# Designs tried in a protein design run: peptides against a protein of PDB entry 5VVV. Part 54

Target 1, 276 residues: chain A of PDB entry 5VVV
Amino acid sequence: FLCGVVEGFYGRPWVMEQRKELFRRLQKWELNTYLYAPKDDYKHRMFWREMYSVEEAEQLMTLISAAREYEIEFIYAISPGLDITFSNPKEVSTLKRKLDQVSQFGCRSFALLFDDIDHNMCAADKEVFSSFAHAQVSITNEIYQYLGEPETFLFCPTEYCGTFCYPNVSQSPYLRTVGEKLLPGIEVLWTGPKVVSKEIPVESIEEVSKIIKRAPVIWDNIHANDYDQKRLFLGPYKGRSTELIPRLKGVLTNPNCEFEANYVAIHTLATWYKSN
Target 2, 276 residues: chain A of PDB entry 5VVV as posed
Amino acid sequence: FLCGVVEGFYGRPWVMEQRKELFRRLQKWELNTYLYAPKDDYKHRMFWREMYSVEEAEQLMTLISAAREYEIEFIYAISPGLDITFSNPKEVSTLKRKLDQVSQFGCRSFALLFDNIDHNMCAADKEVFSSFAHAQVSITNEIYQYLGEPETFLFCPTEYCGTFCYPNVSQSPYLRTVGEKLLPGIEVLWTGPKVVSKEIPVESIEEVSKIIKRAPVIWDNIHANDYDQKRLFLGPYKGRSTELIPRLKGVLTNPNCEFEANYVAIHTLATWYKSN

## One batch from the design tools (peptide; aimed at target 1 Y160)

Design b2_p23_7_s1 (made by RFdiffusion4, then SolubleMPNN; from b2_p23_7, 9 letters changed)
Fold by OpenDDE base, seed 3:
Structure b2_p23_7_s1 (fold): chain B 276 residues (1-276), chain A 23 residues (1-23)
Amino acid sequence: as target 1 above (276 residues)
Amino acid sequence: MEDEKILEVERKKLEEFRKELEA
C-alpha cells in the first residue's frame, strides 16, 4: 500500500530542504511514499525532453538518497503529454533517455502522467493509434518494459476523475482501453469523483476499479490549494472511509503548496491509514 | 502559440478546481 505525498501542484515547487524535511515527517508518521510531480518544474512537464544538468542531477541524486535514508519510496514522474508525438520513435527514445538518466540517480520507481492535457492527437498519431488512450497505453507499456518492469510504476490517465470521464466512469471508452491494454503491473492514479473530491465513496472506487481492472492509487487533492492561493485547507483528512484501504493500491495526498501548512493534512492521512 | 495553449489548459483546470470547491 503506497501512502504518502505527491508534490503535484502548480506553483513554486518545494525546495530540496523542504522535501528532505518531508521525508523525515513521512518516516516519523510511518508513511512510505513520495511522488515527485511538481507541475512547474520545467524538466518534469514543459521541457520534459531536456536532460538534467550536472547541478540538477546532483540535487536529484541527493534527494533520492535522502528518501532512501528515510525509507521513503521516491517515485519520479514525468508529464510528456503536452507536446509528445506518441508515434514518433525519436520522442519515445527521448523519453527513454530521460528516464535512464533518472535511473542513474538511483531512482527505481516511475510515473507517466497524462493529466491536464488536450485530448486531441496530432495527425501522425491518428494514423497509428485508434484512440488517445491507445497511444498513451502503448508508450506507457513500452516504457514500463524498457525500464525492466519496476516494482512501482504509475500511470495518470487524462480522465483521472469521475467528472472527466465521457460519458461517465463505467462507460468511458478511454478508461476501458486503459483497463484492457495497460499492463497489469502498472498502477493507475485517480482523484475520486472530482478533481477535488470532498468525499470518495466506496462505490465510486468499486466502479472505477471495475473498468480499469485494478485497484487505483488515490491522488488526493482534498488539501490542494494551488488553484486558490487564498484557500488554506487545514482540515483533517476526511470523507474517505477506512473501508477504502483494502480497495486501493495507495493514497498520495497532494497538499497545500505552502509546505508548512501541511502538518494536519499529512498527519491525519497517517492516522487514517493506521486506523485500519 | 504553444505557450499560450499550455496556459489555457492550466487556466481551465484551475477554474475547474475552483468550481468543484464552490459546489
Scores: peptide ipSAE 0.079, ipTM 0.747, DockQ to the pose 0.120
OpenDDE base, seeds 1, 2, 4, 5: peptide ipSAE 0.038, 0.037, 0.038, 0.028; ipTM 0.622, 0.603, 0.595, 0.662

Design b2_p23_7_s2 (made by RFdiffusion4, then SolubleMPNN; from b2_p23_7, 10 letters changed)
Fold by OpenDDE base, seed 1:
Structure b2_p23_7_s2 (fold): chain B 276 residues (1-276), chain A 23 residues (1-23)
Amino acid sequence: as target 1 above (276 residues)
Amino acid sequence: SEDEEILKVEKEKREEFLKKLKE
């Protein structure tokens, strides 16, 4: 069971010292996972093709080493979906080289994110792939196999919540293709019925699990505040039955952008996880 | 609802972000 934090918000990323302090807190609270997915890291999303500099590499190596010291699984995410051509072997090779660089930093766990992108494929991809889901699954399976089938590999679908599914969760052709074609060792990220789900009913997890043919990892936006910079979500982790725990592969909270605001959010997630 | 307003603001921010990425 993956339980911890995703740094997945829009806005100023946490500094390296805040991330190290987070790992210490996660270990103290018996949480085990950190997903590196800051939307404003240029080399994570906008410039995903660009290799890390020597200075950036040293920082990431130090961060990954710190996660290991605190027994926290460090998952590196990349979001190539803004402008990748899935049918172009050069694009696939560029993605492989970027993940090879991060693997050299000592990273062993990875994620491919296709959240917050346009559903339209380019003309070249439409000639090769039957749908956008087929293109995403093809590259994700190829990268997963290329990396030697790592123990933890995550996929974020473009339809990552109930409200983004067309026509609905149980009938989505996109999620059906993901469930049928994505290799079984790859985990699927999900935010619940909504992007920010006030409640995540057990029945909603059973519905999505059936179509994706696996238990999801919850990307939980309950404490996310990147959508409203004037609001801090200081309340406890709530609206999730403990009956979800045996039906999930994990829960990763995407909390407030303000690092110091997240004590209650993360501590109450840990209390919830230990209550099962 | 408050949840619909949150979803609207999140969608608008994502659209603004995606727009800045295309500029």
Scores: peptide ipSAE 0.031, ipTM 0.689, DockQ to the pose 0.379
OpenDDE base, seeds 2, 3, 4, 5: peptide ipSAE 0.021, 0.018, 0.022, 0.020; ipTM 0.513, 0.481, 0.580, 0.489; seed 4 fails the geometry check

Design b2_p23_7_s3 (made by RFdiffusion4, then SolubleMPNN; from b2_p23_7, 10 letters changed)
Fold by OpenDDE base, seed 4:
Structure b2_p23_7_s3 (fold): chain B 276 residues (1-276), chain A 23 residues (1-23)
Amino acid sequence: as target 1 above (276 residues)
Amino acid sequence: MEDEKIMEVMKKKLEEFLKELEE
């Protein structure tokens, strides 16, 4: 069970010292996972093709080493979906090379994120893939296999919540393709019925689990505030029954952008997790 | 806030970010 934090918000990323402090807190609270997915890391999303500089590499190596020190699984996410041509072997090779670099930093867990992108494929991809889901699954499977089938590999679908599923969760051709074709060792990220789910009913998890043919990892935006800079979500982790725990592969909270605002959010997640 | 509104905010942030890079 993956339980911890995803740094997955839009806005100023946490500094390395904050991330190290996070790892210390996660360990103390017996959480086990950090997903590196800061939307405003240029080389995570917008310039995903670009290799890390020597300086950036040193920082990431230090960060990954710190995660290891605190026994936190460091998952490196990349979001190539803004402009990747899935059918272009050079794009695939570029993605492989980028993840190879991160592997050299000591990272062993990875995520491919296709959230918050256009559903349209380019003309070249339309000639090769039957759908956007087929393109995403193809590259995800290839990368997963290329990396030697790491123990933890995550996929974030473009339809990552109930409201983004067309026509709905249970009938989504996109999610059906994901469920049928995504290799079983790859985990699927899900935010619940909504992008920001006030509640995640058990039935909603059963529904999505059926179509994706696996228990999801919750990317939980309950404490996310990147969409409203005037708000801080200081309340406890709530609206999630502990009955979800046996039905999930994990929960990663995507909390407030303001690092120090997240004490209650993360601590109460830990309490929730331990209550099982 | 509705998910569509959230996405609009996120898209706007992305656009702003892109603009800052061009600058």
Scores: peptide ipSAE 0.321, ipTM 0.827, DockQ to the pose 0.815
OpenDDE base, seeds 1, 2, 3, 5: peptide ipSAE 0.061, 0.225, 0.218, 0.007; ipTM 0.697, 0.782, 0.774, 0.266; seeds 2, 3 fail the geometry check

Design b2_p23_7_s4 (made by RFdiffusion4, then SolubleMPNN; from b2_p23_7, 9 letters changed)
Fold by OpenDDE base, seed 4:
Structure b2_p23_7_s4 (fold): chain B 276 residues (1-276), chain A 23 residues (1-23)
Amino acid sequence: as target 1 above (276 residues)
Amino acid sequence: MEDEEILKVMKEKREKFLEELKK
């Protein structure tokens, strides 16, 4: 069970010292996972093709080493979906090289994220893939296999919540393709019925699990505030029954952008997790 | 906020970020 934090917000990423402090807190609270997915990391999303500089590499190596020290699984996410041509072997090779670099930093867990992108493929991809889901699954499977089928590999669908599913969760051709074609060892991220789910009913997890043919990992935006600068949610992790735990592969909270605002968010997640 | 509004804000942030990178 993956339980911890995803740094997945838009806005100023946490500094390395904050991330190290996070790892310490995660360990202390018996959480086990950090997903590196800061939207504003240039080389995570916008410039995903670009290799890390020597300086950036040193920082990431240090960060990954710190995660290991605190027994936190460091999952490196990349979001190539803004402009990748899935059918272009050079693009696939570029993605491979980028993940190879991160592998050299000591990272062993990875995520491919296709959140917050348009559902459209370019003309070249339309000639090769029957749907956007097929393109995403193809590259995800290929990368997963290329990396030697790491123990933890995550996929974030473009339809990552109930409201983004067309026509709905249970009938989504996109999610059906994901369920049917995504290799079984790859986990699927899900935010619940909504982007920011006030509640995540058990039934909603059963519904999505059925179509994706696996228990999802919750990317939980309950404490996210990147979408509203006036929002600071300091309340406890709530609206999630502990009955979800046996039905999930994990929960990663995407909390407030303000690092110091997240004590309650993360601590109460830990309490929730340990209450099962 | 509705998810569509959230997504709109996220898109705006993305666009702003891209604009800032072009400066």
Scores: peptide ipSAE 0.319, ipTM 0.835, DockQ to the pose 0.812
OpenDDE base, seeds 1, 2, 3, 5: peptide ipSAE 0.237, 0.221, 0.202, 0.215; ipTM 0.804, 0.795, 0.782, 0.798

Design b2_p23_8 (made by RFdiffusion4)
Pose (drawn by RFdiffusion4):
Order: sequence, then structure tokens, then C-alpha cells
Structure b2_p23_8 (pose): chain A 276 residues (1-276), chain P 23 residues (1-23)
Amino acid sequence: as target 2 above (276 residues)
Amino acid sequence: AEEDDEKAREFYEERVKEELEEL
């Protein structure tokens, strides 16, 4: 069961030294996972096709090392959603070559994120693929095979919370396609009824497990502050029923950008991780 | 909480548009 932090916000990402202290903290409080997905670390999203330079690689390896040294599972995320051409094989290949490079840093766990992308396709893609959801699942599956079908592997859908489902959660062509075609070994990230959920009703998640055909992994935006300059969140982890742990694969908290402000955010996530 | 959600959606949409313009 996956529990911990996702560094998944817009803005100045954390540095290696902050992530070491993060791993030591996750262990002192018995959490198991860290998802690397900062939106403005350019090679994660903006220049996803680009390989890490020599010194960048030294950094990532030293990072994945301290993750094992503290036994925190490290999941690497990549976001090709902005401009990838799903049908073109050179494009599919560059993704593998990039995911290969990181596999050789010590990485066993991977994620493909597709949040916040323009919902339609290029002229070339609309031929080979029936719908937008078809294209993503095809590449997510193909990639899931190539890496030797890894232990943990996440998929973040374009429709990733209740508000964002067209027309509703239950009868959505995008969501219908995912639960049926996406492989049973691939996890699905979900964010609650809204992007920043005030509460997560047990009925809403049971409802979601209907169409996704899985217990989804929560990308929790409760303490995220990247959207309002004046705002910071030092409150407790709240509005999440303890009765949820049985029904979910995991909860990864997407916290404040200011690293040291995240003490309460992670500790309260940790105490609640107990009690179930 | 409603205001926070609205601001987050607006901000994220704007950042995606900026990224597309840069491409």
C-alpha cells in the first residue's frame, strides 16, 4: 500500500539535499513512497524527450541511492502530454530511450502523467486511434511491457477528479475506455471530487472504482499552495475518512512548495496512515 | 475551499496555455 509525498507542483522544485531530509522524515514516520513529478523541472515535462546530462545523471543516481538507503520507494514520473504524437513510432521510441536512461539510475518504479493537456489530437493521431483515451492507454500499456512490467507503475488520467469528468464520473467515454483497456498491473491516480478536494466521500471513491475497475491512488492536493501566492497550509490532514485506507491503493500528498512548511502536512498524513 | 479550488483550476489552465505558447 502506497503512502507518502508527490513533489508534483508548479514552481521552483526541491533540491537534492531537501529530498534527502525528506526521505529521512518519511522513514521516522513510516511512509513508503516518493513520486518525483515536479512540473517545472524541464526534463520531466517541457522537454520530456531530452536525456539527462552527465552531471544531472550523477545527481539522479545519488538521489535514487539515498532513497534505498532509507528504503523509500522512488517512482519517477514523465509527462509527454503537451505535444507527443502517440501514433508516430519515433516518438514512442524516444520515450522508451528516456525511460531506459532513468531505469539505469536504479529506478524500478515509473509513472506516466497526462493531467492538464489540451483534450484533442493532431491530424496524424486521429487516424490510427479511435479516441483520445485510446491513444494514452496504448502507449501506457506498450511502455508498461517494455520496462519488464514493473512492480509499481502509475497512470494519471486527463480526467483526474470528479469535476473534470465529461459529462459525469459514471458514463464518461474517456473514463469507460481506461477501466476496460488499461492493464490490471497499472495504477490510476485520482484527485478527489475536485482538484483540491475539501473532502473525499467514501461513496465518491466507491463510485470511481466502478469505472476504473481498481482502487485508485490519490494524488492529494489538500496542502498544495502553488496556485495562490499569499497562501500556505500548516493545518492537519483532514476531510479524509479513516475508512478509506481499505478502498484505496494509496495516497500521495502534493504539499506546499516551501519545503520546511510541510512538517504538519506529512506528520498528520503519517498518523492517519496508522489507525488503518 | 470553493475559492481555493476555483483559483487552482484557473492557475493550472493558464500555466498549460503558457507552455503551449512556448512550444

Design b2_p23_8_s1 (made by RFdiffusion4, then SolubleMPNN; from b2_p23_8, 13 letters changed)
Fold by OpenDDE base, seed 4:
Structure b2_p23_8_s1 (fold): chain B 276 residues (1-276), chain A 23 residues (1-23)
Amino acid sequence: as target 1 above (276 residues)
Amino acid sequence: WDEINEIAIEFLKKRQEEELKKL
């Protein structure tokens, strides 16, 4: 069971010292996972093709080493979906080389994120893939296999919540393709019925689990505030029954952008997790 | 929470559009 934090927000990423402090807190609270997915890391999303500089590499190596020190699984995410041509072998090779670089930093767990992108493929991809889901699954499977089938590999679908499913969760051709074609060792991220789910009912998890043919990892936006700088979510982790725990592969909270605001959010997630 | 989600979705769309303009 993956339980911890995803740094998955838009806005200023946490500094390395904050991330190290996070790892210390995660360990102390018996949480086990950190997903590196800061949207404003240009080399994570906008410039995903770009290799890390020597300086950036040193920072990431240090960060990954710190995660290991605190027995926190460091998952490196990349979000190539803004402009990748899935059918282009050069793009696939570029993605491979980027993940090879991160592997050299000591990272062993990875995520491919296709959140917050359009469902449309370019003309070249339409000639090769039956759908956007097929393109995403193809590259995800290929990368997963290329990396030697790492113990933890995550996929974030473009339809990552109930609201984004067309026509709905249970009938989504996209999620059906994901469920059918994504290799079983790859985990699927999900935010619940909504982008920011007040509640995540058990039945909603059963519904999505059925179509994706696996228990999801919750990317939990309950404390996310990147979408509204006037809001700060200081309340406890709530609206999730502990009955979800046996029905999930994990929960990663995507909390407030303000690192200092997240003590209650993360601590109460830990309490929730340990209450099972 | 419906309002929150409306704001969130609008924000995400806007960010995506801004990102695409910079590419």
Scores: peptide ipSAE 0.716, ipTM 0.963, DockQ to the pose 0.857
OpenDDE base, seeds 1, 2, 3, 5: peptide ipSAE 0.712, 0.712, 0.705, 0.704; ipTM 0.963, 0.963, 0.962, 0.962

Design b2_p23_8_s2 (made by RFdiffusion4, then SolubleMPNN; from b2_p23_8, 11 letters changed)
Fold by OpenDDE base, seed 4:
Structure b2_p23_8_s2 (fold): chain B 276 residues (1-276), chain A 23 residues (1-23)
Amino acid sequence: as target 1 above (276 residues)
Amino acid sequence: WDEINKKAIEFLKERTKKELEKL
């Protein structure tokens, strides 16, 4: 069971010292996972093709080493979906080389994120792939296999919540393709019925699990505030039954962008997790 | 929460658009 934090927000990423402090807190609270997915890391998303500089590499190596020191699984995410041509072998090779670089930093767990992108493929991809889901699954499977089938590999679908499923969760051709074609060792991220789910009913997890043919990892936006700088959610992790725990592969909270605001969010997630 | 989600979706769409315009 993956339980911890995803740094998955838009806005200023946490500094390395905050991330190290996070790992210390995660360990102390018996949480086990950090997903590195800061949307404003240009080399994570907008410039995903760009290799890390020597300085950035040293920082990431240090961060990954710190995660290991605190027994926190460091998952490196990349979000190539803004402008990747899935059918282009050069793009695939570029993605491979980028993940190879991160693997050299000592990272062993990875995520491919296709959140917050348009559902459209370019003309070249439309000639090769039957759908956007097929393109995403193809590259995800290829990368997963290329990396030697790492113990933890995550996929974030473009339809990552109930609201984004067309026509709905249970009938989504996209999620059906994901469920049918994504290799079984790859985990699927899900935010619940909504982007910011007040509640995640058990039934909603059963519904998505059926179509994706696996228990999801919750990317939990309950404490996210990047979308509204006037919002700061300092309340406890709530609206998730502990009955979800046996029905999930994990829960990663995407909390407030203000690092110091997240003590209650993360601590109460830990309490929730340990209450089962 | 419906308003929150509306704002979130609007933000995400605008952010994606803005990112694509910079590429």
Scores: peptide ipSAE 0.729, ipTM 0.966, DockQ to the pose 0.766
OpenDDE base, seeds 1, 2, 3, 5: peptide ipSAE 0.720, 0.722, 0.723, 0.714; ipTM 0.965, 0.966, 0.965, 0.964

Design b2_p23_8_s3 (made by RFdiffusion4, then SolubleMPNN; from b2_p23_8, 14 letters changed)
Fold by OpenDDE base, seed 4:
Structure b2_p23_8_s3 (fold): chain B 276 residues (1-276), chain A 23 residues (1-23)
Amino acid sequence: as target 1 above (276 residues)
Amino acid sequence: WDELNEEAIKFSKERTEKELKKL
């Protein structure tokens, strides 16, 4: 069970010292996972093709080493979906080389994120892939296999919540393709019925699990505030039954952008996780 | 919470559009 934090927000990424402090807190609270997915890391999303500089590499190596020291699984995410041509072998090779670089930093767990992108393929991809889901699954499977089938590999679908599913969760051709074609060792991220889910009913997890043919990892936006940084979500982790725990592969909270605001959010997630 | 979700969706879309215009 993956339980911890995704740094998955838009806005100023946490500094390395905040991330190290996070790992210390995660360990102390018996949480086990950090997903590196800061939307405003240019080399994570907008410039995903760009290799890390020597200085950035040193920072990431240090961060990954710190995660290991605190027994926190460091998952490196990349979000190539803004402008990747899935059918272009050069794009695939570029993605491979980027993840190879991160692998050299000592990272062993990875995520491919296709959240917050247009649902349309380019003309070249339409000639090769039957759908956007087929393109995403193809590259995800190829990367997963290329990396030697890492113990933890995550996929974030473009339809990452109930409200994004067309026509709905159980009938989504996109999620059906994901469920049928995504390799079984790849985990699927999900935010619940909504992007920001007040509640995540058990039935909603059963529904998505059926179509994706696996228990999801919750990317939980309950404490996310990137959409309005004038609001701070200081309340406890709530609206999730502990009955979800046996039905999930994990829960990663995407909390407030303000690192210091997240004590209650993360601590109460830990309490929730231990309550089962 | 419905309003928060709508704000989040709107914000995400606006960010994506802004990012795509910079590429």
Scores: peptide ipSAE 0.724, ipTM 0.965, DockQ to the pose 0.934
OpenDDE base, seeds 1, 2, 3, 5: peptide ipSAE 0.723, 0.712, 0.717, 0.723; ipTM 0.965, 0.965, 0.964, 0.965; seed 3 fails the geometry check

Design b2_p23_8_s4 (made by RFdiffusion4, then SolubleMPNN; from b2_p23_8, 12 letters changed)
Fold by OpenDDE base, seed 3:
Structure b2_p23_8_s4 (fold): chain B 276 residues (1-276), chain A 23 residues (1-23)
Amino acid sequence: as target 1 above (276 residues)
Amino acid sequence: WDEINEKAIEFLKKRTEEELKKL
């Protein structure tokens, strides 16, 4: 069971010292996972093709080593979906090379994210792939196999919540393709019925699990505030029954952008997780 | 919470559009 934090917000990423402090807190609270997915890291999303510099590499190596020191699984995410051509072997090789670099930093767990992108393929991809889901699954499976089938590999769908499913969760052709074609060792990220889910009913997890043919990992935006800089959600982790725990592969909270605001968010997630 | 989700979706769309204009 993956339980911890995703740094998955828009806005100023946390500094390395904040991330190390996060790992100390995660260990102390018996949480086990950190997903590196800061939207405003240029080399994570907008410039995903660009290799890390020597200085950036040293920072990431230090961060990954710190995660290991605190027994926290460091998952490196990349979001190539803004402008990747899935059918182009050069794009696939560029993605492989980027993940090879991160593997050399000592990273062993990875994620491919296709959140917050247009549901369109270029002309070249339309000639090769039957749908956008087929294109995403193809590259995800290829990368997963190329990396030697790492123990933890995550996929974030473009339809990552109930609201984004067409026509709905249980009938989504996109999620059906993901469920049928994504290799079984790859985990699927999900935010619940909504982008910011007040509640995640058990029935909603049973519905999505059926179509994706696996228990999801919750990307939980309950404490996210990047969409409203005037909002700080300082309340406890709530609206998730502990009956979800045996029905999930994990829960990763995407908390407030303000690192200092997240004590209650993360601590109450830990209490929730240990209460099962 | 419905208003929160509407704001979140609007924000995400806007950010994606802004990113695509910079590429």
Scores: peptide ipSAE 0.720, ipTM 0.965, DockQ to the pose 0.817
OpenDDE base, seeds 1, 2, 4, 5: peptide ipSAE 0.714, 0.715, 0.716, 0.706; ipTM 0.964, 0.965, 0.964, 0.963

## One batch from the design tools (peptide; aimed at target 1 Y10 L82 Y160 V195)

Design b2_p24_1 (made by RFdiffusion4)
Pose (drawn by RFdiffusion4):
Structure b2_p24_1 (pose): chain A 276 residues (1-276), chain P 24 residues (1-24)
Amino acid sequence: as target 2 above (276 residues)
Amino acid sequence: ADEDDEKKQEFMEEKLKEELEELE
């Protein structure tokens, strides 16, 4: 069961030294996972096709090392959603070559995120693929095979919270396609009824497990502050029923951008991780 | 809480527009 932090916000990402202290904290409080997905670390999203330079690679390896040294599982995320051409094979291949490079840093766990992308396709893609959801699942599956079908592997759908489902959660062509076609070994990230959920009703998640055909992994935006300059969140982890742990694969908290402000955010996530 | 959610959505839409412009 996956529990911990996703560094998944817009803005100045954390540095290696902050992530070491993060791992030591996740262990002192018995959490198991860290998802690397900062939106503005350019090679994660904006220049996803580009390989890490020599010194960048030294950094990532030293990072994945301290993750094992503290036994925190490290999941690497990549976001090709902005401009990838799903049908073109050279494009599919560059993604593998990039995911290969990181596999050789010590990485066993991977994620493909597709949040916040223009919902329609290029002229070339609309031929080979029936719908937008078809294209993502095809490449997510093909990639899931190539890496030797890894232990933990996440998929973040374009429709990733209740508000964002067209027309509703239950009868959505995008969501219908995912639950049926996406492989049973691939996890699905979900964010609650809203992007920043005030509460997560047990009925809403049971409802979601209907169409995804899985217990989804929560990308929790409760303490995220990347959207309002004046705002910071030092409150407890709240509005999440303890009765949820049985029904979910996991909860990764997407916290404040200021690293040291995240003490309460992670500790309260940790205490609640107990009690179920 | 609703206001926070709306602000987050607006911010994401703005960032998407900026990213697309940069890719042009």

Design b2_p24_1_s1 (made by RFdiffusion4, then SolubleMPNN; from b2_p24_1, 13 letters changed)
Fold by OpenDDE base, seed 1:
Structure b2_p24_1_s1 (fold): chain B 276 residues (1-276), chain A 24 residues (1-24)
Amino acid sequence: as target 1 above (276 residues)
Amino acid sequence: WDELNEKAIEFLKKRLEEEKKLLE
């Protein structure tokens, strides 16, 4: 069971010292996972093709080593979906080289994210792939196999919540393709019925699990404030029954952008997890 | 919470449009 934090918000990323402090807190609270997915890291999303510099490499190596020291699984995410051409072998090779670099930093767990992008393909990809889901699954499976089928590999669908499913969760051709064609060792991220879910009912998890043919990992936006930084979400982790735990592969909270605001959010997630 | 979710969706749409313009 993956339980911890995803740094998945828009806005100023956390500094390396904040991330190291997070690992100390996660270990202390018996949580086990950190997903690196800061939207405004240019080399994560907008400029995903660009390799890390020597200085950035040293920082990431140090960060990954710190995660290992505190027994936290470090998952590196990349979001190529803004402008990747899935059918272009040069694009696939560029993605492979980027993840090879991160593997050299000591990273062993990875994620491919296709959240917050247009639900369409370019003309070249339409000639090769039957649908957008087929294109995404093809590259994801290829990368997963290329990396030697790592123990932890995550996929974030473009339809990552109930509201984004067309026509709905149970009938989505996109999610059906993901469920049928995504290799079984790849985990699927999900935010619940909504982008920001007040509650995540057990029945809603049963519904999505059926179509994707696996238990999801929750990307939980309950404490996210990037969309309205005038608000701070300081309340406890709630609206998630502990009956979800045996029906999930994990829960990763995407909390407030302000690192110092997240004590209650993360601590109460830990209490929730241990209560089962 | 419905209001918060709608604000989140609006924010995500805005960010995507900004990113698309920067990549042109």
Scores: peptide ipSAE 0.708, ipTM 0.962, DockQ to the pose 0.846
OpenDDE base, seeds 2, 3, 4, 5: peptide ipSAE 0.706, 0.696, 0.704, 0.697; ipTM 0.964, 0.959, 0.961, 0.960

